# Ledger of designs, part 63: peptides against a protein of PDB entry 7Q4I

Target 1, 281 residues: chain A of PDB entry 7Q4I
Amino acid sequence: HENSTIAERLYSEVRVLCWIMTNPSNHQKKARHVKRTWGKRCNKLIFMSSAKDDELDAVALPVGEGRNNLWGKTKEAYKYIYEHHINDADWFLKADDDTYTIVENMRYMLYPYSPETPVYFGCKFKPYVKQGYMSGGAGYVLSREAVRRFVVEALPNPKLCKSDNSGAEDVEIGKCLQNVNVLAGDSRDSNGRGRFFPFVPEHHLIPSHTDKKFWYWQYIFYKTDEGLDCCSDNAISFHYVSPNQMYVLDYLIYHLRPYGIINTPDALPNKLAVGELMPEI

## One batch from the design tools (peptide; aimed at target 1 F199 H209)

Design b2_p26_3_s3 (made by RFdiffusion4, then SolubleMPNN; from b2_p26_3, 16 letters changed)
Fold by OpenDDE base, seed 2:
Structure b2_p26_3_s3 (fold): chain B 281 residues (1-281), chain A 26 residues (1-26)
Amino acid sequence: as target 1 above (281 residues)
Amino acid sequence: SLKEEKEKFEKIIKKLEEAIEEFKKK
């Protein structure tokens, strides 16, 4: 028997709508496995596609498929969310169909923040956008106010938000959000450890001398360590997670328990005022 | 070595993946 009292409280108080970036070719291959694993822990789960799938609960957005249309799909996804679901949640997570998310850890991070604060979180990158932007692969989460500003204030104005569907979707949304004063939050824990990861757990937890993703170290906004010190004990997301690995992660995180070790959750922090952020570490 | 631990971890993951696939067939 698991004591989930705090997690249940956070499920009610920190409502998360998860939208999954997918396509028709991945509905069965990838997206269904998100639905069967971590996606079931979202308050609302929607798959954003180019084709409807009633079994998956996939929405057919009016966009083409391909890498060059990801920005277009992101814009249409948030328009759809704003129109149909803006009151169904407090926070709105974008993830890919190969992103794994520990939703409880995300709720813990978000708990002190008001959803009326114009803020978003993820793995912050420093290039292209002055305040930084959140890596698309790691997933990023917008407050309700951030979604409102994005859809109502940014998207209709070509000077604030790119009207074309081309470009890196994470960079483009980052530019748009900055232009409407949505803040790029700090998702690190109290020890300065990251929570959103644009790679698989193995790539972060196990130092690889051979594949120094040199670009990553240039892109990260905050300095991070390698190995076990890389990652928060309350890590939120990993990218490039295969469907099978999602089930493995579900087992390891939610089912596998070391006998005799009881983890007591930390006390919840105080709520912040609207517009207030946690101090950066 | 870290390399050896990585290899051990990969083997464990593979075994778990196989077990999950067998479970899905039931």
Scores: peptide ipSAE 0.028, ipTM 0.511, DockQ to the pose 0.030
OpenDDE base, seeds 1, 3, 4, 5: peptide ipSAE 0.025, 0.026, 0.020, 0.027; ipTM 0.508, 0.515, 0.470, 0.517; seed 3 fails the geometry check

Design b2_p26_3_s4 (made by RFdiffusion4, then SolubleMPNN; from b2_p26_3, 17 letters changed)
Fold by OpenDDE base, seed 3:
Structure b2_p26_3_s4 (fold): chain B 281 residues (1-281), chain A 26 residues (1-26)
Amino acid sequence: as target 1 above (281 residues)
Amino acid sequence: EEEEKKKQEEKIYERLEKLIEEYKKK
């Protein structure tokens, strides 16, 4: 019998609303498989689309389809969340319909932080934004206060937030959040290992002869290692996960157990005050 | 730089899809 007592406590104390970026062509192909796997572990799960789907719980946002509208979808998604769901959770995760998330590991990372702290977490990239920004594909999570500042303070002001729908979605939200003093947090574990990953596990875990010219090494904000040292034992997300791989990951993470190995969870850290961050590693 | 990023991401994704399809055919 699995002891889930701590996970159940964190489910109650660290409430996460997950919103999934999708489109009508991916409702059945991709988004449904998120709902059938890791999305079940969110406190609330919403699919943000251009068409309503009652079976999926998809919302029709007032945006067009295509890559040029991703920033538009993100703005409208957070407006929708703020209007209808701001009190339904403490933390608000954006993920793609091909992102896989270990929600329990995210709750563990978020536990010490106040949702009233203006902070967000993800895979931090260094270009374009002074404090950095979070990779869109790896998924990123905003505190309730970060959502409030984004929607109420940033979005209405064209000087703080881009009014048009063009640009890289993750860069544009990163600029907006910086302009309203939302802090780009450090999502690394106590060993300095990353938790949010913009690629599949195989790409991070297998030392590739990745040309040192691969853009990722120029974009990553923190130093990262290759191989098994790339990734936290409490990793949170991976991107480019196919529907079939989501079921494989669900099996490997939640069902497959090595007999006789009992993992005792580490003690929860102390909660931080409002506005306080974990010390830099 | 962003265009090159997108092109590289697309190539990775296409490669993974092909590998999955090849595995299903065996």
Scores: peptide ipSAE 0.026, ipTM 0.533, DockQ to the pose 0.041
OpenDDE base, seeds 1, 2, 4, 5: peptide ipSAE 0.025, 0.021, 0.008, 0.019; ipTM 0.539, 0.575, 0.399, 0.523; seeds 2, 5 fail the geometry check

Design b2_p26_4 (made by RFdiffusion4)
Pose (drawn by RFdiffusion4):
Structure b2_p26_4 (pose): chain A 281 residues (1-281), chain P 26 residues (1-26)
Amino acid sequence: as target 1 above (281 residues)
Amino acid sequence: SQDEDIELRNEQTDEMLEETEEREEE
């Protein structure tokens, strides 16, 4: 058994809307498994696709397929969410169909921040954006104020926001958000361990590639060697998670426990004023 | 350029994943 009263209270206090980028080829292979595992734990779940689907209730964006249209799908998804769901949630998560998210840990991290604070969170990378951009695969989450500025202030101005539908979807939204004074938040825990991860847990716990010009060690904004110390007890996301591994992570995280070892929750920080972030690590 | 960096990143990721799969098969 489990007492989930605390998480149920945060469920109502910190509404998270999750949108999943997918395509028709992945509707049954991947997107279904996201809905059956971690997707149902969001306050609202939306599958953004180029075609409709009964099982997912998928939204067909007026955007073609291919890696060259991922940026177009991101712009249309946030426009659709602003048009129809801006008051349905406080936080707006973008995730791929191979992202796994521990939604309870996302509500824990977001609790002290005002949804009116212009901020977004994720795994922070250094290149192409001065304040950094968030990994698309690790998932990134925007405040309601960040979604308003993106749709109302950045998309209508081609100088601030790339108008073509090509490019790395995470780098482009990183540029549009920096251009409209949306802050790149720090998602690490108070001990400095990461919460958002672009790879499966094994790749962070046992880093095989050893600082040998591998892109990850160059891109990471906050320097770390990772290893067995890499990851927070309240980590939020992993990526390149197969459809089968969605169910395994669900089992090991939510069901399997060592008898007599009770997780005691850290106290929630006090709420922050509009425009305020937590003390830097 | 940014496009070249992104392409290189994707290749390095694919190679890393392939090497992990080969080790698991052994």

Design b2_p26_4_s1 (made by RFdiffusion4, then SolubleMPNN; from b2_p26_4, 16 letters changed)
Fold by OpenDDE base, seed 2:
Structure b2_p26_4_s1 (fold): chain B 281 residues (1-281), chain A 26 residues (1-26)
Amino acid sequence: as target 1 above (281 residues)
Amino acid sequence: SEEKDIEEAIKQIKEALKEEEEKKKL
């Protein structure tokens, strides 16, 4: 018998709406497998597409298809969420149809924060945005107040938020959020280890003698150690996860148990006031 | 130590990944 009491408590107290960036060609190939794996652990799961799919619960956004429309799709997705779902959750996760997320670990990270705090979390990158921005592939999570500020204050103002649908979606939302004083949070654990990963576990856990010229090392906001110390024991997300790997991860994380090893969860931290952040480590 | 066993396992996985990358370049 698994003791899920703390996970059940966090499921009720830290409500997460997950929206999945997808397209009609990926509904059956990728998005369906998100719905069948980690997406079932969200309080609400919505697939954002250009075409409706009743089996998937996909929303047809008024956007064109193609890589050049990802920013347009992100803007329309958050407009749709604000209009229809802003009270259905406390936190709003963007993920891709090849992102895998451990939602319980995300709830643990978010627990101390007020959803009325203008903050968002993810894998923080340094370039282009002064406070940093969150990598699109690793997924990023906005507080309810962050969504409100993005949709109501940023999007209607071309000086604060890019009106065109072109550009890197993660950079553009990062600029918009900074311009309305939404804080780019620190998602690292108490040991300074990352929780959101823009690649598969193998790329982070196994330091390839990647040339120090690899762009990732120039983009990361926080210096992370290589090897086993790269990744939090409470990791939240991985990117470039194939449909088959999603089922493998689901089995390894939620079903496979080493006999005789009992993991006891750490105590929950104290809740922060509205506008308060965790101390920097 | 458990740590050495993990390091050895990581080393084996690294070798396997290098072999797979070499196969993709062929």
Scores: peptide ipSAE 0.008, ipTM 0.442, DockQ to the pose 0.036
OpenDDE base, seeds 1, 3, 4, 5: peptide ipSAE 0.007, 0.007, 0.011, 0.007; ipTM 0.445, 0.418, 0.378, 0.433; seed 4 fails the geometry check

Design b2_p26_4_s2 (made by RFdiffusion4, then SolubleMPNN; from b2_p26_4, 15 letters changed)
Fold by OpenDDE base, seed 2:
Structure b2_p26_4_s2 (fold): chain B 281 residues (1-281), chain A 26 residues (1-26)
Amino acid sequence: as target 1 above (281 residues)
Amino acid sequence: SEKEDEEKRRKQIKEALEEELKKKLE
């Protein structure tokens, strides 16, 4: 028996629409496993594809398939969300069909923020965009106001947002959002530990004595440590999670318990005013 | 041109979405 009273409160107060980037070839291979694991904890779950799938609740976006169309799919996905679902949630998460997300931890991070604040969160990278941008693979979450600004203000203006469907999806949305004054938030916990991760837990938790020239260390916006200090106790996402590992993570996070250890949640922080951010650490 | 058509399309989408938002707020 679990006491989920606080989690239930946050489920109601911090509504999250999760949209999953997928394609028809991955509906059965990957996307269905998201639906059967962490995706069921979203307030709304939508799979964005090029083909409709009623079993999956997949939407056929007017885009082609291929790696070069990811930016196009992201633009169409947020247009679809704005048109049909902008009032169905407060926050709008993009994830890949191989991203695993602990939605309760995301709600905890988002709780103090107003959804009317133009902000988005994820694993922040420093190149290409002055304020930084969020790694696509780790998943990123936009406030309702951020979605509005992206769709209504940025997308229609080629000077603010790239009209072509080419380019790195996460960089391009990052540029667009910056151009409409959507802030790249700090997703780190109070100890300065990251919450969104662009790799599997193993790659972050295990200290790599290897190549200091690994691109990731040049891309991360905030200084991060390796090992157990790399990651928040309230981590939100991991990328490159296989379908089988999603079920393993579900078991480990939601079912497996060390007997005699009781975790008490921290008190919720105060709500922020519209436009206010948490202090940077 | 394809670019001009895309700009027109984007303007139409913007206007439609703004109108829909106004209706939802009323």
Scores: peptide ipSAE 0.022, ipTM 0.490, DockQ to the pose 0.014
OpenDDE base, seeds 1, 3, 4, 5: peptide ipSAE 0.008, 0.000, 0.017, 0.000; ipTM 0.463, 0.283, 0.474, 0.338; seed 4 fails the geometry check

Design b2_p26_4_s3 (made by RFdiffusion4, then SolubleMPNN; from b2_p26_4, 16 letters changed)
Fold by OpenDDE base, seed 2:
Structure b2_p26_4_s3 (fold): chain B 281 residues (1-281), chain A 26 residues (1-26)
Amino acid sequence: as target 1 above (281 residues)
Amino acid sequence: SEEEDIEKARKEVEEALKEEKEKKEL
């Protein structure tokens, strides 16, 4: 028997709406497997597509398909969320249909923050945006206030937010959010280890797996190392996770236990005031 | 453009991940 009392408390106190970026060709191939694995641990799960799917609970956004429309899809997804779902959650996660998320670890990271604080979290990258931006593939989570500012203040103003649908989705939302004073938070744990990852665990955990010239080392906002010290014990997300790997991760994280090892959760931190951030490490 | 450079970098990652998958299948 597992004691889930703290996880149940956080499920109630740190409500997360997860929206999944997908397309009609991926509804059955990818998105369905998100719904059957980690997506069931969101307080609300919505699939954002160009076609409706009642079995998946997919929304048809008024956007075209293709990589050149990802920014358009993100804008319309957050408009839809603001119009229909802004009070259904405290935090709003974007993920891809090949992102895996440990939602309990995300709730733990978010617990001290007010949803009225204009902040968002993810894998922070340093190029193009002064405060940084969050990698699209690793997934990123906006506070309710961040969503409000994005939709109400940024999107209607072409000087603050790109009006066309072209561009790198994660960079463009990062620019818009910066322009309305939404803070790019630090998602690292108390040991300075990352929680949001733009690749599968294997690529982060194996030392010298990547060349030092690999673009990722130039893009990361915070210095990180390879190997077991790369990643928080409370890691939140991984990208490029195949449908089969989602079920493997679900088994390893939620079912497989080494007998005789008992993890005691750390005490919850104190709640922050509105506008207050945890100190950067 | 900056956008093209980002998209190129993403494609390079996707290609590297494909090559790695292909190496695991060999």
Scores: peptide ipSAE 0.022, ipTM 0.614, DockQ to the pose 0.662
OpenDDE base, seeds 1, 3, 4, 5: peptide ipSAE 0.020, 0.020, 0.023, 0.021; ipTM 0.585, 0.551, 0.569, 0.605; seed 4 fails the geometry check

Design b2_p26_4_s4 (made by RFdiffusion4, then SolubleMPNN; from b2_p26_4, 17 letters changed)
Fold by OpenDDE base, seed 3:
Structure b2_p26_4_s4 (fold): chain B 281 residues (1-281), chain A 26 residues (1-26)
Amino acid sequence: as target 1 above (281 residues)
Amino acid sequence: SEEEDIEKARKEVEEYFKEEEELKKK
């Protein structure tokens, strides 16, 4: 029997709304498997689509389908969240329907931060945005104040936020958030290991799997090692996770245990003041 | 353009994963 007392406390104190980027063709193929696995550990789970699905709890956003509309979906998703759900959570995670998230590890990372701090977290990339931006595929999480600033201050102003629906979704939200002084946080653990990953675990854990010239190494904001030192023991997300791999990950993370190894959780850090960040290491 | 560079990077990732899936089917 597992002791979940700390996880239950964090579930109550660090409320997370997860919204999943999907489309009608993926409701049954991908999105339902998110709902059946890691999505059930969110305080609230919403699927953002172009069509309503009452079984999935999918919302029909007023956007078209296709890759060129991802930025449009993100804008409308956060408008919908702000209008209907801004008080239902403290933190607001965007994930894709092939992103896997360990929500407990995200709550642990977020615990010291105030939701009134204008901050967001994810896999930070360095190009295009001065402070960096968060990779769309790895998923990214906004504080309540970050959502407010995005929807109320950035979106209505074409000088602060792109009005059309074209462009790279993750870069465009990164530009908008920078323009309203939402800080791109550091999601690394105390050992400098990453927590949000834009690929499957295999691609991060296996050395020499990617060429040294692979674009990812030029895009990452923080230098990370390959192999077992690539990833935090408290990793939060992986991308390109198939439906079958989601169930495998759920089994490995939440069910499979080595007998006689007891994990004692570290003490919770002190809470930060509003506007305060953890010092960069 | 910045958009072209991002789209190129995305295509390189997609091609990499397709090649891996094809290798697993062999």
Scores: peptide ipSAE 0.033, ipTM 0.649, DockQ to the pose 0.664
OpenDDE base, seeds 1, 2, 4, 5: peptide ipSAE 0.016, 0.022, 0.015, 0.018; ipTM 0.389, 0.460, 0.466, 0.426; seeds 4, 5 fail the geometry check

Design b2_p26_5 (made by RFdiffusion4)
Pose (drawn by RFdiffusion4):
Structure b2_p26_5 (pose): chain A 281 residues (1-281), chain P 26 residues (1-26)
Amino acid sequence: as target 1 above (281 residues)
Amino acid sequence: DEWEKMMEERDEFYQKEMEEDEELLE
C-alpha cells in the first residue's frame, strides 16, 4: 500500500503537460511504452509525430522525418501547444521516446516557481549558449510564460530564432529562449545532486569514461565527478532508457521498497514571486 | 570482462551520437 495524498495535491497544484517527440517507426516500438509507464502520470500527454496514430492519438506536425527536422518538430509542437493547450497546464515538458521521467519529482522541483516566471529546467550544458542549454534527451520543461515568449516573441523574429528546421533541437531552443529573456533554471537539489540525466542511471553512478576529453565532462555547466553521489533521491529523468527498462524503472521506483524504511517528504518551499528563482546552490 | 567491454561500447555509442549532433550545427 501507499499514501499518495501529497502527490495527488501537487498533481492539481502543478499541472505538467508532457509532449513526446516520436516518428512512425517508433509508434509501437517506443512511444507506446512511454504512454503505458510514466506518460499517464502527466496532467496531459501528447505524442508529436509526422503521422497520425489511433493508439497514441498522435499529432501529425507539418514536418518531414529525419534528424535534420527535429528542430522543426520542436517549433511546431510548441506552436501547437500554444495554439490549443496554453491554459491546460503550468509547465510544458519536452521528452524523447527513450526518456524516463519521475513526474512526481518534477512537480516537487517546480512547486515554488511561478508559471509566470520566464524559466526552463533540465540538464544544463555550457557550449553554444552563454546561460547554457538543456539536454533534449534528459527532457527540459518550460513555464507557461516561457512557452508564450517562445511562440509569440522568438519564432516570428529570424534574428532571435533559427528559421530553418535543421540543427540540434536543444541548442536552438536554448538560443531562442536566451534571446527572449527566459532564464535557464538550476535543477540540482539543495545538496547539489543532479535531477535530470542524459544517460541511464548506471552511466552516472559508475562513470566509465574518465575525464578523457569525453564530450560530457566538457559540456556539463556545473562541474561534478558524479559516481555513487551523482544523483538526487528526487531525480526527475534518465535517457537512453529502452522500452523494457521503462517497466523495470517503474517497478523498482514505484513498487519495490525495503520493509520498514518509510520515505519522509522534505517540506515544500514557500512560493516565489514572479521572476524569482530559488537561492543558488 | 564482458561487462567492461559492454561499458566501452556504450561510451563509444554516446560519443558517436554527440558527434552527429555537433555536425547538425555545421

Design b2_p26_5_s1 (made by RFdiffusion4, then SolubleMPNN; from b2_p26_5, 20 letters changed)
Fold by OpenDDE base, seed 5:
Structure b2_p26_5_s1 (fold): chain B 281 residues (1-281), chain A 26 residues (1-26)
Amino acid sequence: as target 1 above (281 residues)
Amino acid sequence: SAEKEKRKKEDEKIEKDFKELLELEK
């Protein structure tokens, strides 16, 4: 018997709206499988597309398709969220249609933070943005206040936020958020291990899987090791997860249990005041 | 128990979804 009491409590106290970046060609191929797996654990799940899909619950944003429009889609997605859903959640996760997220672990990370704190979390990258920015593929989560600042303060001001739809989506939102004093949080666990990952678990867990010259090691804001120490036991996200792998991960994480091993959850940390962050590790 | 029944329903849904996925990959 699973004791989900704490998870249920966090589901109620740490409300997460997940919006999924997708396109019409991926509605059936990818997005549907997000909805059928980890997306069902969000308090609200919305698919942001260029075409409406009532079966998927996809929203048609007024943007074109293609990689060059991802920034445009992100801007419109958050506008839509702010207009229709800003009070439906405390935290707002962006993920791709090939991102897998352990939402319970995200709630655990977010629990101490006030949603009125202007902060966002993800896999923090170092380049281009002074405070860093969050990797688009790993997914990133904004507080309610961060969304408000982004939509109300940043987006309307071309000096604060890029008005055109070109550029790297994650970099551009990172710039905008910095310009409105939204803090790029530290998503690492108490052991300094990452929680948001821009690749599949295998890529992070297997030592020497990548050359030391791999761009990721230059981009990562916090030093991380390869191997088992790469990843928090409370990891939140992985990217480039195929639809098949989503079901495998769902099975492994939520169904497969080693008999006789009972995981006791750690005690919840104290809640932080508005504007307060966890101490840096 | 209601919990076992809920889990069974979830498992059945996952299995159905997985089967549908396998059909799409053919």
Scores: peptide ipSAE 0.023, ipTM 0.468, DockQ to the pose 0.020
OpenDDE base, seeds 1, 2, 3, 4: peptide ipSAE 0.013, 0.017, 0.000, 0.018; ipTM 0.407, 0.505, 0.340, 0.379; seeds 2, 4 fail the geometry check

Design b2_p26_5_s2 (made by RFdiffusion4, then SolubleMPNN; from b2_p26_5, 13 letters changed)
Fold by OpenDDE base, seed 1:
Structure b2_p26_5_s2 (fold): chain B 281 residues (1-281), chain A 26 residues (1-26)
Amino acid sequence: as target 1 above (281 residues)
Amino acid sequence: EEEEKKRKEEDEKIEKDFEELEKLLE
């Protein structure tokens, strides 16, 4: 038996709406497994698609399918959230149907922040956007104020936000958010370890898996290491997680325990004022 | 356009690297 009292408190105080980027061909193959694993730990879970699926709770957005429409789908997803769900949560996570998320660790990271602070978090990349942008694959989370600014201030203005549906989804939202003064937060833990990962755990945990010429090392905003020091003990997300690996991760994270080892959670940090960020590491 | 092209090329590299990793883990 586990004591989940702190996790239950954070579930109520740090409400997260998770929206999953998917398509009709992936409803049964991928998205259903998100719903059966980590997605059940969100306060609200919505699948954003081009077709409705009542079993999945999928929404049919007025967009086409394909990689060239991902930015269009993201814009319509956040418009839909703002119209129907802006008060259902404090934080709004985008993830792919092959992203795995430890929602409790995300709530822990978000706990000190006001949802009225214009901020978003994820795996920060440095190119193209001065403050950086968050990797689409690792997933990224917007505050309620960030969603409001994106939908109400950025999207209606072609000078602030790209009107067409082309471009790299994560770069385009990053440009839009910067243009409305939504801050690209630092998601690293107190030891400077990353929490959002654009690859599977194995890719980050295996030292020298990629050479120094690998694009990732040029894109990361913050310096990161390989091996066991790559990742926070409170890591939040991994990308390219297969449906089978989602069940394995659920077992390893939530069920498998080494006998006689008791983990005591760190104390919660003090809450920040509106507009205040944690000190940079 | 150059940015989009670079990002697509990078996404393709990520996918290939992932597929290779999956094969190594099988």
Scores: peptide ipSAE 0.028, ipTM 0.636, DockQ to the pose 0.062
OpenDDE base, seeds 2, 3, 4, 5: peptide ipSAE 0.019, 0.007, 0.016, 0.028; ipTM 0.529, 0.447, 0.495, 0.563; seed 5 fails the geometry check

Design b2_p26_5_s3 (made by RFdiffusion4, then SolubleMPNN; from b2_p26_5, 14 letters changed)
Fold by OpenDDE base, seed 2:
Structure b2_p26_5_s3 (fold): chain B 281 residues (1-281), chain A 26 residues (1-26)
Amino acid sequence: as target 1 above (281 residues)
Amino acid sequence: SEEKKKREEEDKKIEKDFEELEKLLE
């Protein structure tokens, strides 16, 4: 008995390809549960691995396994997407096999932006990259133009993009994207609340859950507060979500309703021109 | 090993529990 008309519209107008970073040991343990939960709400869902899995729809990328190959896997994943799927979506989300994403909230955030705008969104961190970079664990989403610039302009040039497969995946893509003038967008809502989170909801929502000396507070690009004001009502992603928690989140977000409370969605913002960003908050 | 067998049995139990959850969420 829910009115999904706006969500259905956004599903058609804001097409998202989700690629999930996984490995063969996690196909059954983690990736399958992404496919069975939030991954169903992507316009296209691809699992990027080192081995093919026809049940999962996993792609075997020409990369080795291990932490030192995550950057290599990201490069090959986006090359694969550009070659086979660049027209299948407008936006291209990277997530981990323990990232949970509310895809409708991501579509809402992305709606005003042109996919031809060279921009990407996520949890923005300030170190290492002048404009910032997006946290790998929280997931990050590239526009179609950002993918084009990354694959066509950045990757072939070792001066713009690291040729080696070593390094922090999220930092390295952030450097490459900056070097081809892909903008690190602001994913915060109109109240200045974050939407992409590199931890589970509990770590962000509960005041004093983390030490003030925790690295996260030094890495965040935008100042954020703890507690209920930490997080947008339209939050997009959380990281370190177990398979069990994915099903719990699916139930809580999409099935559990307080009787008699009807949420009226805000009006959609005006669409931006190519190259325009939302005003800074 | 007995540990591997226990883990496989636990994994099967978890898988069954997830299948039941999936049916609940359909």
Scores: peptide ipSAE 0.023, ipTM 0.475, DockQ to the pose 0.023
OpenDDE base, seeds 1, 3, 4, 5: peptide ipSAE 0.021, 0.017, 0.021, 0.026; ipTM 0.506, 0.513, 0.520, 0.512; seeds 4, 5 fail the geometry check

